# Ledger of designs, part 122: peptides against a protein of PDB entry 5JXT

Target 1, 319 residues: chain A of PDB entry 5JXT
Amino acid sequence: SLLPKKEINVYIGMSEMQVKWYQKILEKDIDAVNGAGGKRESKTRLLNIVMQLRKCCNHPYLFEGAEPGPPYTTDEHLIYNAGKMVVLDKLLKRIQKQGSRVLIFSQMSRLLDILEDYCVFRGYKYCRIDGSTAHEDRIAAIDEYNKPGSDKFIFLLTTRAGGLGINLTTADIVILYDSDWNPQADLQAMDRAHRIGQTKQVVVYRFVTDNAIEEKVLERAAQKLRLDQLVIQQGRAQVAAKAAANKDELLSMIQHGAEKVFQTKGAFGTMAEKGSQLDDDDIDAILQAGETRTKELNARYEKLGIDDLQKFTSESAYE

## One batch from the design tools (peptide; made by RFdiffusion4, then SolubleMPNN)

Design b2_p19_1_s2 (from b2_p19_1, 6 letters changed)
Fold by OpenDDE base, seed 3:
Structure b2_p19_1_s2 (fold): chain B 319 residues (1-319), chain A 19 residues (1-19)
Amino acid sequence: as target 1 above (319 residues)
Amino acid sequence: MLDEMIEEFNAEPRPLKAP
């Protein structure tokens, strides 16, 4: 029988470089961040800030002029300058040691480019599929990954490309490096490993930058997912359509953790304490804390009815 | 809108790196 997925949100502090870039993004549009534009502020401007903050949460080198150089070389700086990479680096070592194989999903093909450089730097054998991958090359990559005795440890996928009905049950670990704005896209990605033919316990690690916009992206995704489930259960199809983020929701998401980011000198959380020197005990502590916060998050939304979730999406614009 | 922004970003060229 297929075992249920174990899903764990992994809350990760920003590196010092991420904090500096996050501050710069907020400062560049400080009037919009403070809501000074009022009703005249464009939704597009707020979406641009959201996009830049999400890039920062993924990796600072997604920005022009962020990578140290010349010369522009792949080295340990690729890891220590992004909190998610520090955790990923330690987690992948554990995953490999236990004889697991891993799917890594992102929204950003440009992040997959960084992950390719990382895989080459660490000597991890990988496959890649994104939106630009030709149909024949997708088949070849899937077959190469799924073949008996495949030496491919990692599969790098964009969430949307990985959602396209493929079977990757030869992996038992899923890392969502970032989250889709539509939680169904993430579920479809997880279900590439969590499907008929899986023989292992599937574990899903969702990376979430702590004290940043990604916590609010996660909360919104959890709300939407619960609403979708309740709409299916109650047959109320009309309720699901209102899920486009309004200006006030986007502003609240941008403002989340911004004050602490402005006050922070250096890195956040475990990244401030240990930086790139995370050990196996530090990873266990991060995973345990993440499992607790995941249960708390789920328990918050499980108690809400359709009307409460609809109010919460409207009232979370006022709190 | 956000999807279009992600697609536009994903279309950006990979930075050149020294080998």
Scores: peptide ipSAE 0.399, ipTM 0.873, DockQ to the pose 0.540
Fold by OpenDDE base, seed 1:
Structure b2_p19_1_s2 (fold): chain B 319 residues (1-319), chain A 19 residues (1-19)
Amino acid sequence: as target 1 above (319 residues)
Amino acid sequence: MLDEMIEEFNAEPRPLKAP
């Protein structure tokens, strides 16, 4: 029988470089961040800030002129300049030692480019699929990954491209490097490993930048998922239509953790204490803290009714 | 909107790492 998947949010502090870039993004649009534009602030401007902050949470090298060079070399700086990469690098070593295979999902194909460079640098054999991958090449990559005795350890996927009905049950670990704004896209990605033919316990690690916009993206995704479940259970089809962040919600998301980011000199949390020197005990502590916070998050939304969940979900995100 | 912005970003060319 297919075992239930285990989902753990992994809360990760920003590197020093991420903090500097996060500050720079907020400072560039400080009037919008402070709500000084009021009703005149465009939703598009706020969405642009959200997009830049999400890039920063993923990797600072997603910005032009952020990567050190010339010469442009792949080295340890690719890891230590992003909190998620520091945790990923340690977690992948553990996953490999356990004889597991891993799917890594992101919204950003440009992040997959960084992850390819990382895989080459660490000597990890991988496959890749994104939105630009031709249908034939996609089949070939899946077959190469799934073949008996495949040396491919990692599959790199964009969440949307990986969601398209494929079977990857030869992997038992899923890493969501970032989150989709639609929690159903992440569920569809997990279901590539968590389906009929899986013989192992599927474990999903969702990376979340702590004290940043990604916590609010996660909270909103959890609210939406609970609302969708309740709408299905109660047969109330009329409720599903209002899924966008309004301007006030976007502003609140942008402001989340901003003050602490401005006050921070250096990295956040475990990244400030240990940075790239994380050991197996530090990873266990991060995973345990994440499991606790995941249970608390779920318990918060399980108690909410449709009317309470609707107060947070007033506009349509699919415009 | 946000999905479109991600798609636009994904369409950006990979920065050529000079060898």
Scores: peptide ipSAE 0.406, ipTM 0.862, DockQ to the pose 0.491
Fold by OpenDDE base, seed 5:
Structure b2_p19_1_s2 (fold): chain B 319 residues (1-319), chain A 19 residues (1-19)
Amino acid sequence: as target 1 above (319 residues)
Amino acid sequence: MLDEMIEEFNAEPRPLKAP
């Protein structure tokens, strides 16, 4: 029988570089961030801010002029300049030592480009699929990864390209490097490893930048997923889950953690304390804290009815 | 919209790294 997947949100502090870039993004559009545009503020402007903040949470090198160079070299700076990379680097060592194999999903193919450079730098053998991968190359990559005795440790995938019906049950670990705005896309990604033919306990690590936009992306995704489940269960097909965030929701998401980001000098949380020198105990602490917060998040939404879930889209979780 | 923005971003050429 297939074991239930274990899902853990891994809450990760920003690196110093990420904090600086996050501040710059907010400062550039400070009037929009403060809601000074009122009803006249463009939804497109707010979406652009959300996109830039999500890029920052993934890796600062997704911005032009952020990567040190020229010359542009792959080195330890690729890791320590992004909190998610610091945690990833430690987790992958543990995963490899356990004899596990890992799927890494992102929304951003350009983040996968950074992860390829990282894989080469660490000597991790990998496969890759994204939205630009030809069908034949996609089949070849899957077959190369799944073959008996494959030396491929990592599979790098965009969530959407990886979600399309493929079997990757030769992996038992899933890392969601970021979250889809649609929680069903992430579930479909997990189900590439968590499927018939899996013989191991599947563990899913969802990376979430702490005190940033990604917490609100996660909360919204969890809310939507619960709403979708309740709508199906109650046969209330007319409850159109407002698929698109409104302006006020986007603004609230952008504002989340912004004050603390502006007040912060340096990195956040464990990234401030340890930086790239996280040890195994620090990772265990992050995972334990993440497991607790994951349970709390799930418990919050499990208690809510359809009417409550529809209202919570407007209330800042700061009360 | 956000999905489209991600797709547009994914379509952007990778910054040239020195070999």
Scores: peptide ipSAE 0.344, ipTM 0.836, DockQ to the pose 0.514
Fold by OpenDDE base, seed 4:
Structure b2_p19_1_s2 (fold): chain B 319 residues (1-319), chain A 19 residues (1-19)
Amino acid sequence: as target 1 above (319 residues)
Amino acid sequence: MLDEMIEEFNAEPRPLKAP
């Protein structure tokens, strides 16, 4: 029988470079971040800030002029300049050592380009699929990954492209490097490994940048998922959870952790203490803390009814 | 909108690492 998937949110501190870029993004649009634009602030401007902050949480090198060079060489800087890469680098060593195979999902194909450079640098054999991958090349990549005795350790996928009903049950680990705004897209990604034909315990690691916008993206996604589940269970088809964030919600998401980011002179959390020098105990501590916070997050939403979840704006979680 | 912005970003060529 298919074992239930284990899902763990992995809360990761920003690197020093991420903090600097996160500050710079907020400072560039400080009037919008402070809500000074009022009713005149465009939803598009707030969405642009959200997009830039999400890029920063993924990797600083998603910004023009952020990558050190020339010469532009792939080196340890590709890892230590992004908290998620530091954790990924240690986690992949463990995953490989245990004889697991891993799917890595992102929203951003440009991040997959960075992950390709990383895979080459570490000598990890990989496959890739994104939105631009031709149909024939997708089939070839899937077949190459799934073949018996495949030496391909990693499959790099955009979440939406990986959602297309493909079978990747030859992997048992799923890393969501970022979260989709629609939690159903992430579930569809997990279901590439967690389906009939899987013989191992599927473990899903969801990377979440701590004290940043990604916590609010995760909270909103969890809220939406719980609403979707309750609507299905109660047969209340009329509860169209307004899928689109309003301006006030976007503003609250942008403001989350901003003050602490401005006060921070270095990296956050374990990234401040250890940087790229994480050991196996540090990873275990991060995973254990993540498992605890995941249980707490789920327990918050499980207690809420439809009416509570609909009223649950980001403001009511802190009273 | 946000999905469209992600799609637009995904369509951007990777910054050419100057050789």
Scores: peptide ipSAE 0.403, ipTM 0.853, DockQ to the pose 0.467

Design b2_p19_1_s3 (from b2_p19_1, 6 letters changed)
Fold by OpenDDE base, seed 1:
Structure b2_p19_1_s3 (fold): chain B 319 residues (1-319), chain A 19 residues (1-19)
Amino acid sequence: as target 1 above (319 residues)
Amino acid sequence: MLDEMIEEENALPRPLRAP
């Protein structure tokens, strides 16, 4: 029988470079971040800030002029300059030793480009699919990954491209490197491994940059998912969950952790203490803390009714 | 909007890194 999937949010501190870039993004638009624009602040401007902050949470090299070079090199700097990469690097080594295979999802194909270079650098054999991958190449990549005795360890996917009905039950670990604004897209992605034909316990690790905008993206996604579940259960088809953050929600998301980011000199949390020198015990501590916070987050939303959940979800992002 | 912004970012060129 298919075992229930385990989902663990992995809360990760920013690297020193991420903190510097996060500060720079906020400082560039400080008036918008402080709400000084009031009713005149454009939703588009706030969405642009959100996008840049999410890029920063993924990898600082997503910004022009952030990466050292030319020449641009594939080396340890790809790892230590992003908190998620530091955790990913240690986690993948553990996953491989366990004889597991892993799907890595991101919203950002440019992050998958970094992950490809990282895979080559570490000698990890991989497949890749994104939104630009031709249909034939997609089939070939899936078949190569799923074949008996495949030596492909990692499958790199954009969340939306990976959500398209494919079977990847030959993997038992799913890493959501970032989250979709629609929690259903993440569910569809993890259900590529968690479906009929899976023989192992599927474990989903959701990476979340701690004390940053991604915590609010996660909270909003959890809220929306709970609302969707309650609407289905209660047969209230008329609750068009307007899915966009309004301007005030976007502003609140941007402001989350901003003061602490401005006060921070260097990296955050375990990245400040250990950086790239994380050991297996540090990873266990991060995973245990993440499991606890995941349970707390779920328990917060399980107590809320439709009317309480609707107060937070007033406008749709799917314009 | 946000999905479109992600698609625009995903259309940006791949950085070229040497080993």
Scores: peptide ipSAE 0.307, ipTM 0.886, DockQ to the pose 0.472
Fold by OpenDDE base, seed 3:
Structure b2_p19_1_s3 (fold): chain B 319 residues (1-319), chain A 19 residues (1-19)
Amino acid sequence: as target 1 above (319 residues)
Amino acid sequence: MLDEMIEEENALPRPLRAP
């Protein structure tokens, strides 16, 4: 029988470089971040800030002029300058030692480009599929990954491209490097490994930048998923339609953790304490803390009715 | 709009890194 998937949110501190770039993004549009534009503030401007903050949470080298160079090099700086890469690097080493195989999903093909360079640097054999991959090349990559005795450890996928009905049950670990605004896209990605034909316990690690916009992206995704479930259960199809973030939601998401980011001179949390020198005990502590916070998050939304879930709980960090 | 912004970002050139 297919075992239930285990889902763990992995809360990761920003590197010093991420904090610096996160501050710069907020400072560039400080009037919009402070809500000074009021009703006149463009929703597009807020969405642009959200996009830049999400890029920062993924990797600072997604910004022009962030990466040291020229020459641009593939080295340890690809890892230590992004909290998610530091955790990924240690986690992949553990996953490989366990004889597991891993799917890594992102929204951003440019992050997959960094992950390819990282895979080459670490000597990890991989496959890749994104939105630009030709149909024949997708089939070839899937077949190469799924073949008996495949030496391909990692499959790199954009969430939307990987969601397209493919079978990847030869992997038992799923890493969501970032989250889709539609939680169903992430579920569809997980269901590439968590499907009929899977023989192992599927574990899903969702990376979430701590004290940043991604916590609010996760909360909103969990809220939407619970709402979708209740709408299906109660037959209330009319309720599902209000899924587009409003300006106040976007502003609240942008403001989340911003004050603490401005006060921070270095890295956050375990990234400040250990940086790239995370050990196996540090990873266990991060995973255990993540499992606890995941249970708490799920328990919060399980108690809410449809009417409560339709209200964006803007518990701003200030209420 | 956000999906369009992701598509625009995904269309940006890949940095060439030396090994």
Scores: peptide ipSAE 0.290, ipTM 0.882, DockQ to the pose 0.457
Fold by OpenDDE base, seed 5:
Structure b2_p19_1_s3 (fold): chain B 319 residues (1-319), chain A 19 residues (1-19)
Amino acid sequence: as target 1 above (319 residues)
Amino acid sequence: MLDEMIEEENALPRPLRAP
C-alpha cells in the first residue's frame, strides 16, 4: 500500500543579500506598498511587486546586477546568498546519505538554471525538465532518471512541467523550492513521486521564506485548498470562484513582514546566527520548527467552514 | 496575470557561469 505523504513546511530566513534586495524592492514602490495609491493603484503594479518579492525569496541572482561579476562564476556564493540554497545544500547531503532520490520543483526556470550550476558545483548528477523542454527530451530525461541503477540523484522540474502526468516514483523526496499560486499544481507535483509504484515513505519539504510574502502565499494556498476540498465534499461547485487575489489581499501580502524587513540589518533567524555554517543540528531544529508550524497551519484551516474560508477569499470576488 | 508574469520571467536568458 502507498504510505501517506509526510509534508513539512520548512521556514527559512533570508540571507543578508536577500534582505537588502527585499528592502530595495519595497522601497522602489513604497507608495504602492503603503497603500498610498488607494483605489487608483494598479493590480498589475501590485502583482509586479509580488513577483519581485517571490524572486527575492528564491534567489537574489534572479535580479540583474545582483550576481557578482562579470565574470560570473559557479562557487559557494550561489549558496550563501540565498537562505533556501543554504538549507537545500544541507538537506541534499542528508538525502543522499540516506540513499534517497529527490525531485526539486520551482515555478522559475531561471532558478533551475542556478540549481543546475549548483548541482554541477556539488557534483550532483541530475535531470531537468521545464516548460521549454521538448517532448522527446522530456521522455528521455524521465527514462534516464527512472532507469534501474540510475546515477541521477536530483530531478529539477518546473512545477507546471512536472505536473503533466509523469511517474517519478524512483524518487522518495520532494522539495518544493517555491509554491505555486494554485495549491493543486503543488499537489500534482508531489503526486509524481507519491503514486502507485512508490515503495518508500514520500517526504515533501516545502520551502517558505520566513517573515516574507511566501508565508502569505502559503496561507492563501492552504485556504484555497481547504475551500476546494469543502466545495467538492459539499457539492457547492459555484463556490470555486476563481480566487484571483484582489488588490487589498495583494497589498496585505506585500506588507507582511515588510516592517521587520526594513528594521533588519543583516540576515534573518538562523541565517543571521549561522549563515552558511548551518550544521545538522540546525537543520534538525529548522525541520522540527517547520513540522510544528505546519501542524498549526493545518489545524487553523481544518476548523474553518466554507463561509469562513470565503471571507478570506471573497475579498477577491470584486474583480 | 501572475502566471503570465512567471512565464515572461522564465523566458529570460540564462546567465552563463564559468565553473
Scores: peptide ipSAE 0.296, ipTM 0.882, DockQ to the pose 0.471
Fold by OpenDDE base, seed 2:
Structure b2_p19_1_s3 (fold): chain B 319 residues (1-319), chain A 19 residues (1-19)
Amino acid sequence: as target 1 above (319 residues)
Amino acid sequence: MLDEMIEEENALPRPLRAP
């Protein structure tokens, strides 16, 4: 029998470098961030800010001129300059030690490039698939990962490429390094491991940069997913949740945590306290806090009806 | 739009890092 998947949001503080770059992104478009553009502010401009903030939450080296060099080297700086990498590095060590195998999903192939270099640096054997991977190479990578006695520990996937019908039940851990704007894409990614043929408890770790835009991306995704579930259950097919955020939603998401980011000197949360020196107890604390916050988030949306879930999406849509 | 922006970012060249 397939066990229910366990999903845990892992809330991660920004590194000092991420805070600096997050500030720089907000400052570059400060008028848009402050809502000073009003009705004249383009949705495209807000979407651009959202994209840059999401890049920052993933890794600051996704920006030109952020990476120290030349020479550009693969070293510990790839890890300590991104909160998600610090947590990933410790979590992967634990996952490997327990004899698990892991799928890592991202929206960004350029993040997978960083993760490849990281895998080489740590000596992790991996497979990769993204949207540019040829069909034959995709089959070969899947077969290499799934083969009996495969020494491939990690599968790196873009969420969209990994969502396409493949079976990866030889992995029992799923890391969503970032979230899709469509929560169904993340579910489809999880379902690559959580499918018929899985023999282990699937655990999904969703990385979420705390006090940043990703927390609001997660909240919106959870709300949308609950709405979609209720619409299906009630047979109200006409209430297609508008997939696209409006300007006010985007602005609210951009503004979330921005003031605290501007006031912050250095890193956030556990990254400020421990930096790259996270121990096993720190990881346990992060996972426990994440499990609690995940339950609280789910409980918040489980109590809401369709009309309540729609108001939270529509009060920003009807002015 | 967001998907297009992700696709544009995904088309950027891979950084070359020395081992």
Scores: peptide ipSAE 0.293, ipTM 0.878, DockQ to the pose 0.483

